# Peptides against a protein of PDB entry 7UQJ: the designs that were tried, part 99

Target 1, 160 residues: chain A of PDB entry 7UQJ
Amino acid sequence: PELYQNFNITPPRGVLFHGPPGTGKTLMARALAASCSSDERKITFFMRKGADILSKWVGEAERQLRLLFEEAKKHQPSIIFFDEIDGLAPVRSSKQEQIHASIVSTLLALMDGMDNRGQVIVIGATNRPDAVDPALRRPGRFDREFYFPLPDVKARFKIL

## One batch from the design tools (peptide; made by RFdiffusion4, then SolubleMPNN)

Design b2_p14_5_s3 (from b2_p14_5 with V9Q Q10V R12T)
Fold by OpenDDE base, seed 3:
Structure b2_p14_5_s3 (fold): chain B 160 residues (1-160), chain C 160 residues (1-160), chain D 160 residues (1-160), chain A 14 residues (1-14)
Amino acid sequence: as target 1 above (160 residues)
Amino acid sequence: as target 1 above (160 residues)
Amino acid sequence: as target 1 above (160 residues)
Amino acid sequence: VPPPPPAPQVETLP
């Protein structure tokens, strides 16, 4: 809340973290959650991998997405973090589009159905923002994008 | 290019990063890609998880591998990074070997079919180099191996 | 060994790392493995994702768990690291409990069947220790728990 | 039928 208040930003329904894998997108989403969590206001953090929603929840992905959003709403303030969201909602390019289209359609409907007053923030992480369905990147969904640059060569030598 | 040129090394077709998970194999593969990318020469980075190729692409894994290599060739200079490549090409140990053998055979053929003049580097990351099919570790495939040690105890305390 | 000896701790059969994702649970599990590995005594590190055991090994998860523990025993001293172990052994909450119950039952039996003299350590990482079946958290299984706090804001800025 | 997905990872950040 305060971080978004400090920026005079209506808390976006969705934020897309994009940039190379291993650039700390998940760590930052976590860090944001923790930084916004106080002793008085605990933030509930939900993590899902986009590819796991497709692979593990084959035939139940829509229901599991609904349950996730309901649980997040129940435990607000909350963050739903989708890691590898391009795995959930790839650009409609392959003949297997129908299963993907249904899951994407459900995610779109869930994001659109979030009350603007809800304390649920959705963060999607992707390595390829262009591989995410453009419908998810529209206003009222993942309407803010943050680029995670590769750590500079000098920064890499500190992590290694 | 320059990093490989500086070492008088014919850019290996494949490099195997092995070592413990969380040791920065993916980060290093990324860092290498970024370090070899200039404003004039952007390197395209493709990432796949070995286990996702098996699980998500059941029945289409061979085709998806071919498409990945074709896309990498189209967008050269490129790096194809296979995370958890032991998930793609486990050592031929289980009766489910036939499906794995086909995918491994396809990957072998794709690596063998790469023109030596192609600006496509394949990086495989594994926690267990001995769990990777030895056929992938032969010359002309993943013929270079880099061990990722755990960061020293002192380095770990800086990351934690 | 020495790290556990230094704490007068019988090497626990299982250690549960819990705390937020991106807090370095996997890195620490790895760091422990390497810190316990000398030139004379190499520790074999096995990694599995709990959710991948459920999704990728549908119908064979029990067998794959047995094979994993047998392989770890064969290559002792060894560490089996289950990332996202709450994905393997969620709290018995859903009507689909039977398949999960079988996998959990197998994991319980494997942990109970480990000889106390075996040099196999099992580390489970979870973001939610309360989402892990309490049966796994009993003595002789994951009987030690380590909390991974979020790195302080200042520490996060050094990783990013 | 693939086994049901594990319950959502709910982490309450302290």
Scores: peptide ipSAE 0.017, ipTM 0.267, DockQ to the pose 0.163; fails the geometry check
Fold by OpenDDE base, seed 2:
Structure b2_p14_5_s3 (fold): chain B 160 residues (1-160), chain C 160 residues (1-160), chain D 160 residues (1-160), chain A 14 residues (1-14)
Amino acid sequence: as target 1 above (160 residues)
Amino acid sequence: as target 1 above (160 residues)
Amino acid sequence: as target 1 above (160 residues)
Amino acid sequence: VPPPPPAPQVETLP
């Protein structure tokens, strides 16, 4: 309950951070985790990269996603941060459909299978929200989106 | 000259940003590029990810590295930022030696081949400086290292 | 009430984020806005840059500040984020005194004029807290200050 | 079989 209130999300909703590369999406996810962690209630932070799940876990990506969600559930309250989630769940393009379809389907099932009583938040970060499978952006999944704009270059120039 | 002065590095030195994931290494690299760019002297910023060079450029990674350095040289003054450089140049482990060895050897040759008169800075970012091939961390390559600590959790806790 | 509790500020207090450029002050302000925004209670986030108020609103900066505070009051609960507030309210230096003095006086009056019942939070971000007019840093204004350290200041100074 | 990916580095935020 409290974790989801601190993220101002209704459980079990995921949060999508989108914006250009190097806008601090990962830093923000860590910051949110730190801000929601109290002395009494430490939040466990799990970080995975979409491209790493595909490249390092070839043939085991589904199992590794299941293990990640199980571990997050075991260590509640917890945050699962998917960096570059567009690399894990690209929009289903015809030429690589089967492997990506199974990983996306597994992630969908894992997000839908999060009990409303769980204290697991899923944060996805992407540079291309339109490259994330629309099924992940539906209510009950990544249904909250936060834009991370480039720090306006003009701002930084005047500070030096 | 001026670019290297602004980075307080002697050419052709690379800079290694190391520290935990989400500490703002990429944001810092962009910030440095922006801060060193004047109205009169725009710095071209090239960003590549180590894992992308291996996964997207299978069989062409060496050629793509050469093209990147050529393009950076053509658009001087310039910064080449390698995010997750441990993914590009992992410590030579026996089981995948040949492909990684050739990419690492190409990157070494490209860094060694940067003329002292060039205005190209190479910034590598890693979460695991010990996973970066020690040959890249030698003088004339990534010979300056900057640690990006986690923002002290204590400082952020007071913000809530 | 809840918004001010989440910021741990008593109304109408402003929060000063200080620290070097690119430390994620703007990112943090957006994250705080997002974390305080519920499904039922969306927080409106207004972002302005101090330098933009001076440069784009020459002769109208006071009016634009009034409009900003009125709009924030209309869209309560809301956050007004002043990025680079040192550009808006520099310490009164003799050579530009009158224009800056009027803008600072307007901002002071707007902050003092926020009813204790309002749900408007003002966040100022600066790289130079000592360059912000001390009148803005008094109780009832920007009376809470949060330092955003550079990840290892020694690292950045060696890069410049 | 590629070696199992290293166990999730559970960063317990302090």
Scores: peptide ipSAE 0.014, ipTM 0.332, DockQ to the pose 0.044; fails the geometry check
Fold by OpenDDE base, seed 1:
Structure b2_p14_5_s3 (fold): chain B 160 residues (1-160), chain C 160 residues (1-160), chain D 160 residues (1-160), chain A 14 residues (1-14)
Amino acid sequence: as target 1 above (160 residues)
Amino acid sequence: as target 1 above (160 residues)
Amino acid sequence: as target 1 above (160 residues)
Amino acid sequence: VPPPPPAPQVETLP
């Protein structure tokens, strides 16, 4: 939170955490959620896995996304964390993945429909940023991307 | 490796990292791999997702597991990290999941077949330890388990 | 960064990551640095070990700290990460640790001298927060602290 | 009917 005030950066609606697996994307999202609440100001953290929304909610994934965003809005300030968002919003490869296309469309509409004044931040995490639909990576959606590099081995040895 | 030598602890064959999603299980496994490497002694880190072994290697998952363990043995000292191991070795629910049963059986045999003198550590990570076959959680396999708690929120809120 | 604007939180000058060794403090600091950089806005990450500043820069540690802060100010937005800050800023035990007292005094002055408008965040990490001079833990310095719990010891002892 | 979504793990961050 505070870094963006100091940097005169308008807070994104959506933040994409990307990088190799096990670089701490999900841990960082939880840490961010956990670091924006105080005893006086609690942040509600919503977490979903992209693949779980598709597999567990076949035919209702769009409704579940809408409910998630409404619940996040009700419990603001809130963070919605999508782990493995490439599983939820894959790049539109074939015309035949109508279900994926509709879920992506719903997520796009929900991201676009977030009032900039709303205290809801959406964090997506992926190991494959290029597998995320480019439409989600546009301004007003996941317009900020964070590369979680594999910590350089030389630099990791300094953590011991 | 070095941690176990320094403490005169026999390295476990298998270590289960469990806890809520985004508690840093994969990150810790990578950090351990990096922390046990020195400039003189590099540890090879093998990473697989449980669900990927089932979905990408349908009919060859057993062979791929065997190859992974042989490669890890060739590149010792090494760490094999199974992310989402509950996807690889689910609790034996029905006799009809013969494919899962055979993969679990292969993984059990590979864990049992690891010479305790081998510098190969297997780390499994799961969000659902109760969804992992109890046979994997016995001595000589994942006989060690780490709970990754949700980091206490009060502490994390001061950094954001 | 952005979460603080939305939440009307004043950004800290300094953040203390504390907790047992291997809890991911340094990893989190790197992930935060990576997660505050975009393609348009790169954050410069400076890393130093507390003990290295004392041991490598005997008699010049104060100058090296000043240079580090000036370089961070030149390359803002920036993060200064002090790993093992207890090695740099030990609790003032005896009047005889004049070198430590002067380094601590210099670090205090540098933390106090940071314009709140400066896009420089200081992250300290320690395994021993009680070994860090309480003067550094006051408002305007490391006024925010993060406990990185050991994942529940009962669980960790199964992996060790 | 798929089981109801597990209630959002609303971690009310304390």
Scores: peptide ipSAE 0.015, ipTM 0.376, DockQ to the pose 0.043

Design b2_p14_5_s3 (from b2_p14_5 with V9Q Q10V R12T)
Fold by OpenDDE base, seed 4:
Structure b2_p14_5_s3 (fold): chain B 160 residues (1-160), chain C 160 residues (1-160), chain D 160 residues (1-160), chain A 14 residues (1-14)
Amino acid sequence: as target 1 above (160 residues)
Amino acid sequence: as target 1 above (160 residues)
Amino acid sequence: as target 1 above (160 residues)
Amino acid sequence: VPPPPPAPQVETLP
């Protein structure tokens, strides 16, 4: 938040956190949500896991996405965190094409339909940015990507 | 490791990290792995995701678990971190009973087969401890459970 | 960065990440640095450990701090992350008063000397916010504090 | 696919 203000950068609607497993992407999203909420200005933090949206809501995943975005819009300022967004929006070339394609298309439409003035930030976390549909990684969607490297073993050792 | 040695406490074979999504369970496991590794004593950190073991290794998940434990034993001292262990070892009453039951049984046997003198620690992370097979939560397996609360919304707000 | 822009909040010069060890403060700082860097706008991330500044640079710690801030200013936009800032800036009442007092005074002066328009963010991480000199926790310095709670103290105590 | 943002150049100051 603050860094983009300092830089006079339009805040992205969508931020992709990518990097090896357990590099703290989910923790970061929570800490960002935490770090942006004051007692006066509560940010509503919505967390969904990509695989859960597919598995629990087979045939209703699109509706659940719409409801999530509507609820996030209702509770502005808000953060929508998709943990494992590659599970929600895998690359279209995988043989499970139809269900995933509709969900991806819905997510694309929801991200495109967010007003630039909206106080809704979408954070997607993935271990495999290349497994996310490239259409989500375009400007106006997850237009900013953030690599969470494994802390260098030496940096971990120097932290310990 | 060092803490348990200092206290003359038998290190748990298995530690269950449970709590809401993004409470830092995976981060904690990595931080523990890092914190227990010195330049003289590197701890080998193995990370697997429960859902990945099922999805990538349909029909070989048991073999992959065995290989993982053998590799961890070979590279002692080691930590095996199962992220989303509920995805690997769901409660036995779910309709996908047979595949999950065999994998759970294999994991149980592998945890039971770890010698108390082994420098292999198993950490399971779950968002739903009640969705983990209770057999894994028994003494000699995941006998220690650690609740990762959501930072109290106020504690999150005091973070902000 | 972006959240502060969205909220029309003047970005803090200094952010204090506090909370128990292994709550992901360092990971958060790295992820923030990563999250604020785009291909078009690289943020230079400087990491120092408070104890390392004291131990490696006995008698030159003030100079090293000045050089760090100058280099961060030269490579704007930048983030300076002090891991274990309590090791750099302990409370003035501790018997090692003189050396620590000069380093703290230097850090205070460097933080005060940052122009509000400067694209340098300072992140301090500590396990003991009460062990940090209160002068650093004042407005215009580490004016925002972020509590990284342990997942339930009982959870950590059950590990111990 | 936009290239992954460059890893934060943690320039370890020497």
Scores: peptide ipSAE 0.000, ipTM 0.333, DockQ to the pose 0.044; fails the geometry check

Design b2_p14_5_s4 (from b2_p14_5, 4 letters changed)
Fold by OpenDDE base, seed 2:
Structure b2_p14_5_s4 (fold): chain B 160 residues (1-160), chain C 160 residues (1-160), chain D 160 residues (1-160), chain A 14 residues (1-14)
Amino acid sequence: as target 1 above (160 residues)
Amino acid sequence: as target 1 above (160 residues)
Amino acid sequence: as target 1 above (160 residues)
Amino acid sequence: VPAPPPAPQVEVLP
């Protein structure tokens, strides 16, 4: 919330970090959380991996998501970081439609249920933004997308 | 190139980056590759995710590993970075022993087959070093392990 | 240590990380230190902020620098990381010439006094490489400079 | 019995 307030930018409900593996998406999410925390205003950083939220049982994954959002709301200002969010909400392939649809629907409802005044920001990281369900990439959800380019080979040459 | 030459340390065949998720393991591997590249001596950086090398077909994973090491040898000096190497070589759990044994055995043979004069370095990254097959963590393989701690809270404030 | 020895590259006395704030300079320095430490060869990581070394008293800042380099030499292999090094060694503006000249001269002498066999590496991080005294950016000092680009300004504006 | 969900890695970022 604060990082956005300082810039007069309406806080997104969700931010999608995307780019090749090892571009620092997870690291940036942690650094952003750290940068937004002050002694006066500590940001709680919740990290989950998309594949780890996928239990064999759909109802338990939904419960874990609900609990995560409730905990994040209790500890606001907070950041929920979903690493490998494409693991949680893969594009609807015909063979797994029911299981993924319920988890995605739960995540959609949780993101839609966040008040614009809520101090909870959701960051999703993926290597494959096109493998994320388009419903998550709509306004009011992961409506802001950030490409993490490979540090250009030249930017690499300049790091050591 | 430079940070490590000062240390007069015999180059390992393999380096294991381990630590909590989002500690910058993949970013570091990329930065190391970058840092070792000069205009005169470009290091080729090969990145593979452990799960992406694991196809449903064991024989194709072995072929992909062999091809990767051959390509790395052709483009030496080179770094092979395995992100999520615990996905490629999980600790032998009783139920998947045959499939994982073959891929691990191939990786072991490829690492053992690297000449000490080879300009190919293998970096494995994992969040769970104890989930990596102990055979990969032996001398001459991933014999050097690097813990990526969470940037301590104090370390975070000093990063911004 | 090892990644770079394979590449026969002369170790720098100093490495300058530069780029906009929040680009992960300090994070990279910590991750480098962690990545260079093995069970057999632990690298001691010394982190100081440039402004924190600048006491109101010039003579104490010089003493602190000397003590830091001595401690780093005692605990070699070691990395000295100066965060915000532009705070320690600002470009000579007319009004502060005497105070900054002494601290900069001390840092220059300490970096020049490191034997090429010394296992002490100095990393300076700055948001303003052009605000660092050019004398520090010469061969044998911070002779390697590393640009941390912002993930595209558009990616930043969308995260904030 | 499904393995207990991994404890939330809640980092309180100061």
Scores: peptide ipSAE 0.005, ipTM 0.324, DockQ to the pose 0.041; fails the geometry check
Fold by OpenDDE base, seed 5:
Structure b2_p14_5_s4 (fold): chain B 160 residues (1-160), chain C 160 residues (1-160), chain D 160 residues (1-160), chain A 14 residues (1-14)
Amino acid sequence: as target 1 above (160 residues)
Amino acid sequence: as target 1 above (160 residues)
Amino acid sequence: as target 1 above (160 residues)
Amino acid sequence: VPAPPPAPQVEVLP
């Protein structure tokens, strides 16, 4: 975040962190949040799991997403981190596909509506970028993607 | 890894990584796996999510756990990493509590049976150690626990 | 930690964690310390920043380093973590170069003297391994190095 | 049921 201010680069609205599980996506998101927090300017870090949006917020997931984005706007500068955003992917049943399509549609609308949201960055993390709805990966949404590679085995032989 | 060699401490069969989400538990487990892999001695890293054991392996979770532990033994030295092991915690329905109790019972039996398994370490990661069945936290199972604190904001200003 | 016991590998005296800022070097060092602490055998974790050694310990930095290493020996098993060890690099003034050379010389002597220090591991973290004195990177010192890769730079410019 | 062992306190020495 501070790097963006220093470079006069408009921060992306949405960033997709993708790569194998345990490559530090969530850690990096937290690392970015605290690296961008100064004593003078704390960044509010909102974290939600994709699977929790489907399971804990059953029937209210859309409303909870809206509230999350409004809360992030109120506490700007803010990061909204969706861990396992592919967990917002459709499960095998047609009824779950409809619920999923509704939740994803709400997230799309919320991301598109971020022009009025000031200093809010959305970070999605996934182990399966291909399981993320392509509509989320379009310009104005998660239009910036980061691959988190497995830490190379060769680099570690220097500790062993 | 090397710190434990110097300590002449019998390696625990199970290690619980706990702490706030995105504190690098999964990254650390992967980092341990690859730091312990040499060209001469590769460690096989098995990763499963607690929620995937309940959701993807419905009706076969016990068998899949048994297969996982046998495969880890065949490919020793091995790490079995259970990410979000608290996702093996009971869900609110009595039927899911029974399924959960069965899966946890199988995991307990598999961990207790590790005397004959040679060089297999089990790592559980959780954001909620209190949501992990206390039976899993007993000696011979996840008897060693590691708290992953939030990286202090003060340490990060020097990364920017 | 425990995986190294099983591999009969002599622990390095010094490990250099290097890689771009925010790649989890400090987090990894803390997590290693925590992961090496059991209820029966706690590891004492000493953390110092390279810049703090130059700025806070002006005129006493050598003595403070000696005290740190003696305290680590007294509280063995111990980890000494130097965060931003490249901050022990010379600043642009000749007088600071002399002070720096003295501090680095003291650190070198302290690391070389670790044969008599038992179970003390030194971890250095840097964003600039090339700014670390090559003498520190020699066998018996920071002879083991870990690269903490950035998620691909092309990805970062999409967050930056 | 024996109580879980206390979480290892990482003593951050000052």
Scores: peptide ipSAE 0.000, ipTM 0.358, DockQ to the pose 0.057
Fold by OpenDDE base, seed 4:
Structure b2_p14_5_s4 (fold): chain B 160 residues (1-160), chain C 160 residues (1-160), chain D 160 residues (1-160), chain A 14 residues (1-14)
Amino acid sequence: as target 1 above (160 residues)
Amino acid sequence: as target 1 above (160 residues)
Amino acid sequence: as target 1 above (160 residues)
Amino acid sequence: VPAPPPAPQVEVLP
């Protein structure tokens, strides 16, 4: 939050955290949610996994996404964190490709439909940014990308 | 490693990290791997996801687990990190339950077969410790459990 | 950055990440740096360790801190991350106390000398917030503190 | 006199 104020940057609607697995993307999203909350101003943190959107919500995924965004709007300021957002990408079956396309299209529409003044931030985390639908990576959606490098071995040694 | 030597404690074969998603379990495992590495003594970090073991290695998962443990032993000192180890648990189908049981039984055997003198540590991470097969949570396997709480909302507020 | 814009909060000059070791403080700092960088607007991330400031830069630490802040200002927007900032605190020797006092006084002056409009954020991480000089924890310096809780104390005890 | 520590390593995170 504070860094973008200093930079006079319009806060992105969507932030893509990408980098090797276990570089702390999910932790960062939670820590961001935590950090932005105060005793007076609690941020509601919503979390979903990309794979859960496809597997648990088969046939209802679009509705569940809509409900998630509505609930996030209702409980603003809020963060929606999609962990493993590349998991919205199908396993190779024609039927899954269609389901994927529908879910992704719904997510696109929900991100596009967010009011720029809304206190809802969407964070996507992926280990494979190139496996994320390029349409999600466009301006007005996940328009900010953040690479979580493997902490350099020396930097890791320096962490402990 | 050094802590266990200093305390004359036999290092656990297996450590279960459990807690809500995005509490830093995967990060902690990587940080532990990094911390235990020195310039002279690099720890090899192996990572697998529970869901990947089932989905990517359909019919070969047991063999891939064996190979993973062999490779970890070959490259000791090493850490094997199973992220989402509860993802070894099936979605409700009788066929998946059988596949799961076979994979879990293989993992049990591999953990039991680790020499106590081996410099191989297994870390399992789960959001649902109760969804992990109780047999994995017994002494000599994942015999140490670590709850990663959601940083208390206030503690989170203090993080950012 | 962006969250502070949305909240109409003046970004702190300094943020203190505190909490037990391995709670992800350093990871958080790196991920914040990554998360604030875009393809168009790269944030320069500077990292130093408190212990390195004392040990590697004996007699030059003050100059190195000045150079670090100058370089951070030159490459703004930037983040200066001090890992183990409590490591600026000496081991109990009269000579080290004097060196520490000089280094801390230099850091205080550098933080005070930052323009409020400057796009330089300082993040300090410590396992011992009470070992950090209280003067650093005052408004206009590390005026935001962030507790990275241990995953439940019992969880950590079970690792050891 | 130990050699002056190397210039601050600037890591530009992508």
Scores: peptide ipSAE 0.000, ipTM 0.297, DockQ to the pose 0.035

Design b2_p14_5_s4 (from b2_p14_5, 4 letters changed)
Fold by OpenDDE base, seed 3:
Structure b2_p14_5_s4 (fold): chain B 160 residues (1-160), chain C 160 residues (1-160), chain D 160 residues (1-160), chain A 14 residues (1-14)
Amino acid sequence: as target 1 above (160 residues)
Amino acid sequence: as target 1 above (160 residues)
Amino acid sequence: as target 1 above (160 residues)
Amino acid sequence: VPAPPPAPQVEVLP
């Protein structure tokens, strides 16, 4: 009886998909969500663009992030996919420091507040992992990274 | 009626995930298991660390491997994930030859004994594919390998 | 209520798996199919070899492709996996132009005719992405590509 | 559909 350690796949709290543009990061996140969703166990897939959260929800971005995480928690198992997360959580540059700092701080707190028992996976996709705040890439947040290489550039140049 | 060749996806008997540490091998195995588990068809995910089987079950490692494979077979569809499999099945070095040879021999026999009809997938993860016994990497065992490259080393060095 | 944008993960119409031989493209497609199939939501996995469609169904290849897509649509959610798709849809070379052009044209039409609402994913695997007709790699077809690197050549050369 | 694996990093062998 005991050997069924259902290793509760503690879903990684956060997974960073990074690599050059068009390497399939968004595709992979979508394919993960589609594959994890059975008719019985519909994984709820939440997709947000980082830049869209900043531009559409200026002044409400923090509230929208909180609502997103609450809703994801309510509809477990769930995947939160942040496409272009470097647009949401840019490395703190001086010129828009307060708004970005608050949004990043909220995202950090939400990721830290995810119960290890939660069936919520957060996937961040970026073309610029260096443009993502290093605090988001620490253990307990986006602590696991998947690189998406360019398909051999020779194959792509023939399609352009 | 005939065209439903349910290509019995004979799950590959064994898949080796290899690549540098922290490339997400364990994560991918977990993501596969999570995505394969619906509410109806819960894929049972068994995780073992190679070094833990050697250290915790000295003298019973073979029996524990047999029990693990029997239990995985009983609860099909199932995934057996050996994390750090190079710790379980080291390349036969002279100094601990008999114990390692017996454990490796048992694992080989268990992988060879997996009915092609079984819905049991064995995933081995290693940072050192060369440290895995070549006998495990032969057809009918870990005959399929996935490489997990380092996220571009440039991205990682900025986080250290 | 409105924030449940169930982003209908419009499954990519087509995904191209490409990379050197033995990098696990076929394995990944099979693992995808196995993982997506719950007991409730059995994803029907259709596997075809590109060269087998040409060689076994000479003169009926177009009809067999149509039947394959109709059957996949009938049994949604489904995955159509074309292994060695470069054998089915070679870059139009002069010597067998008409037969290949007709098969490729049929495959293009079938991929374009896939309703965005269909739960049919087409996966093409190739060792030679440059040998696949560029028309198949356009948006709405195999518009998403996953590269499968060689496991570090050092690991493979020790097994030979 | 499990995520397609992360596109394994293609080490393009030079």
Scores: peptide ipSAE 0.000, ipTM 0.199, DockQ to the pose 0.075; fails the geometry check

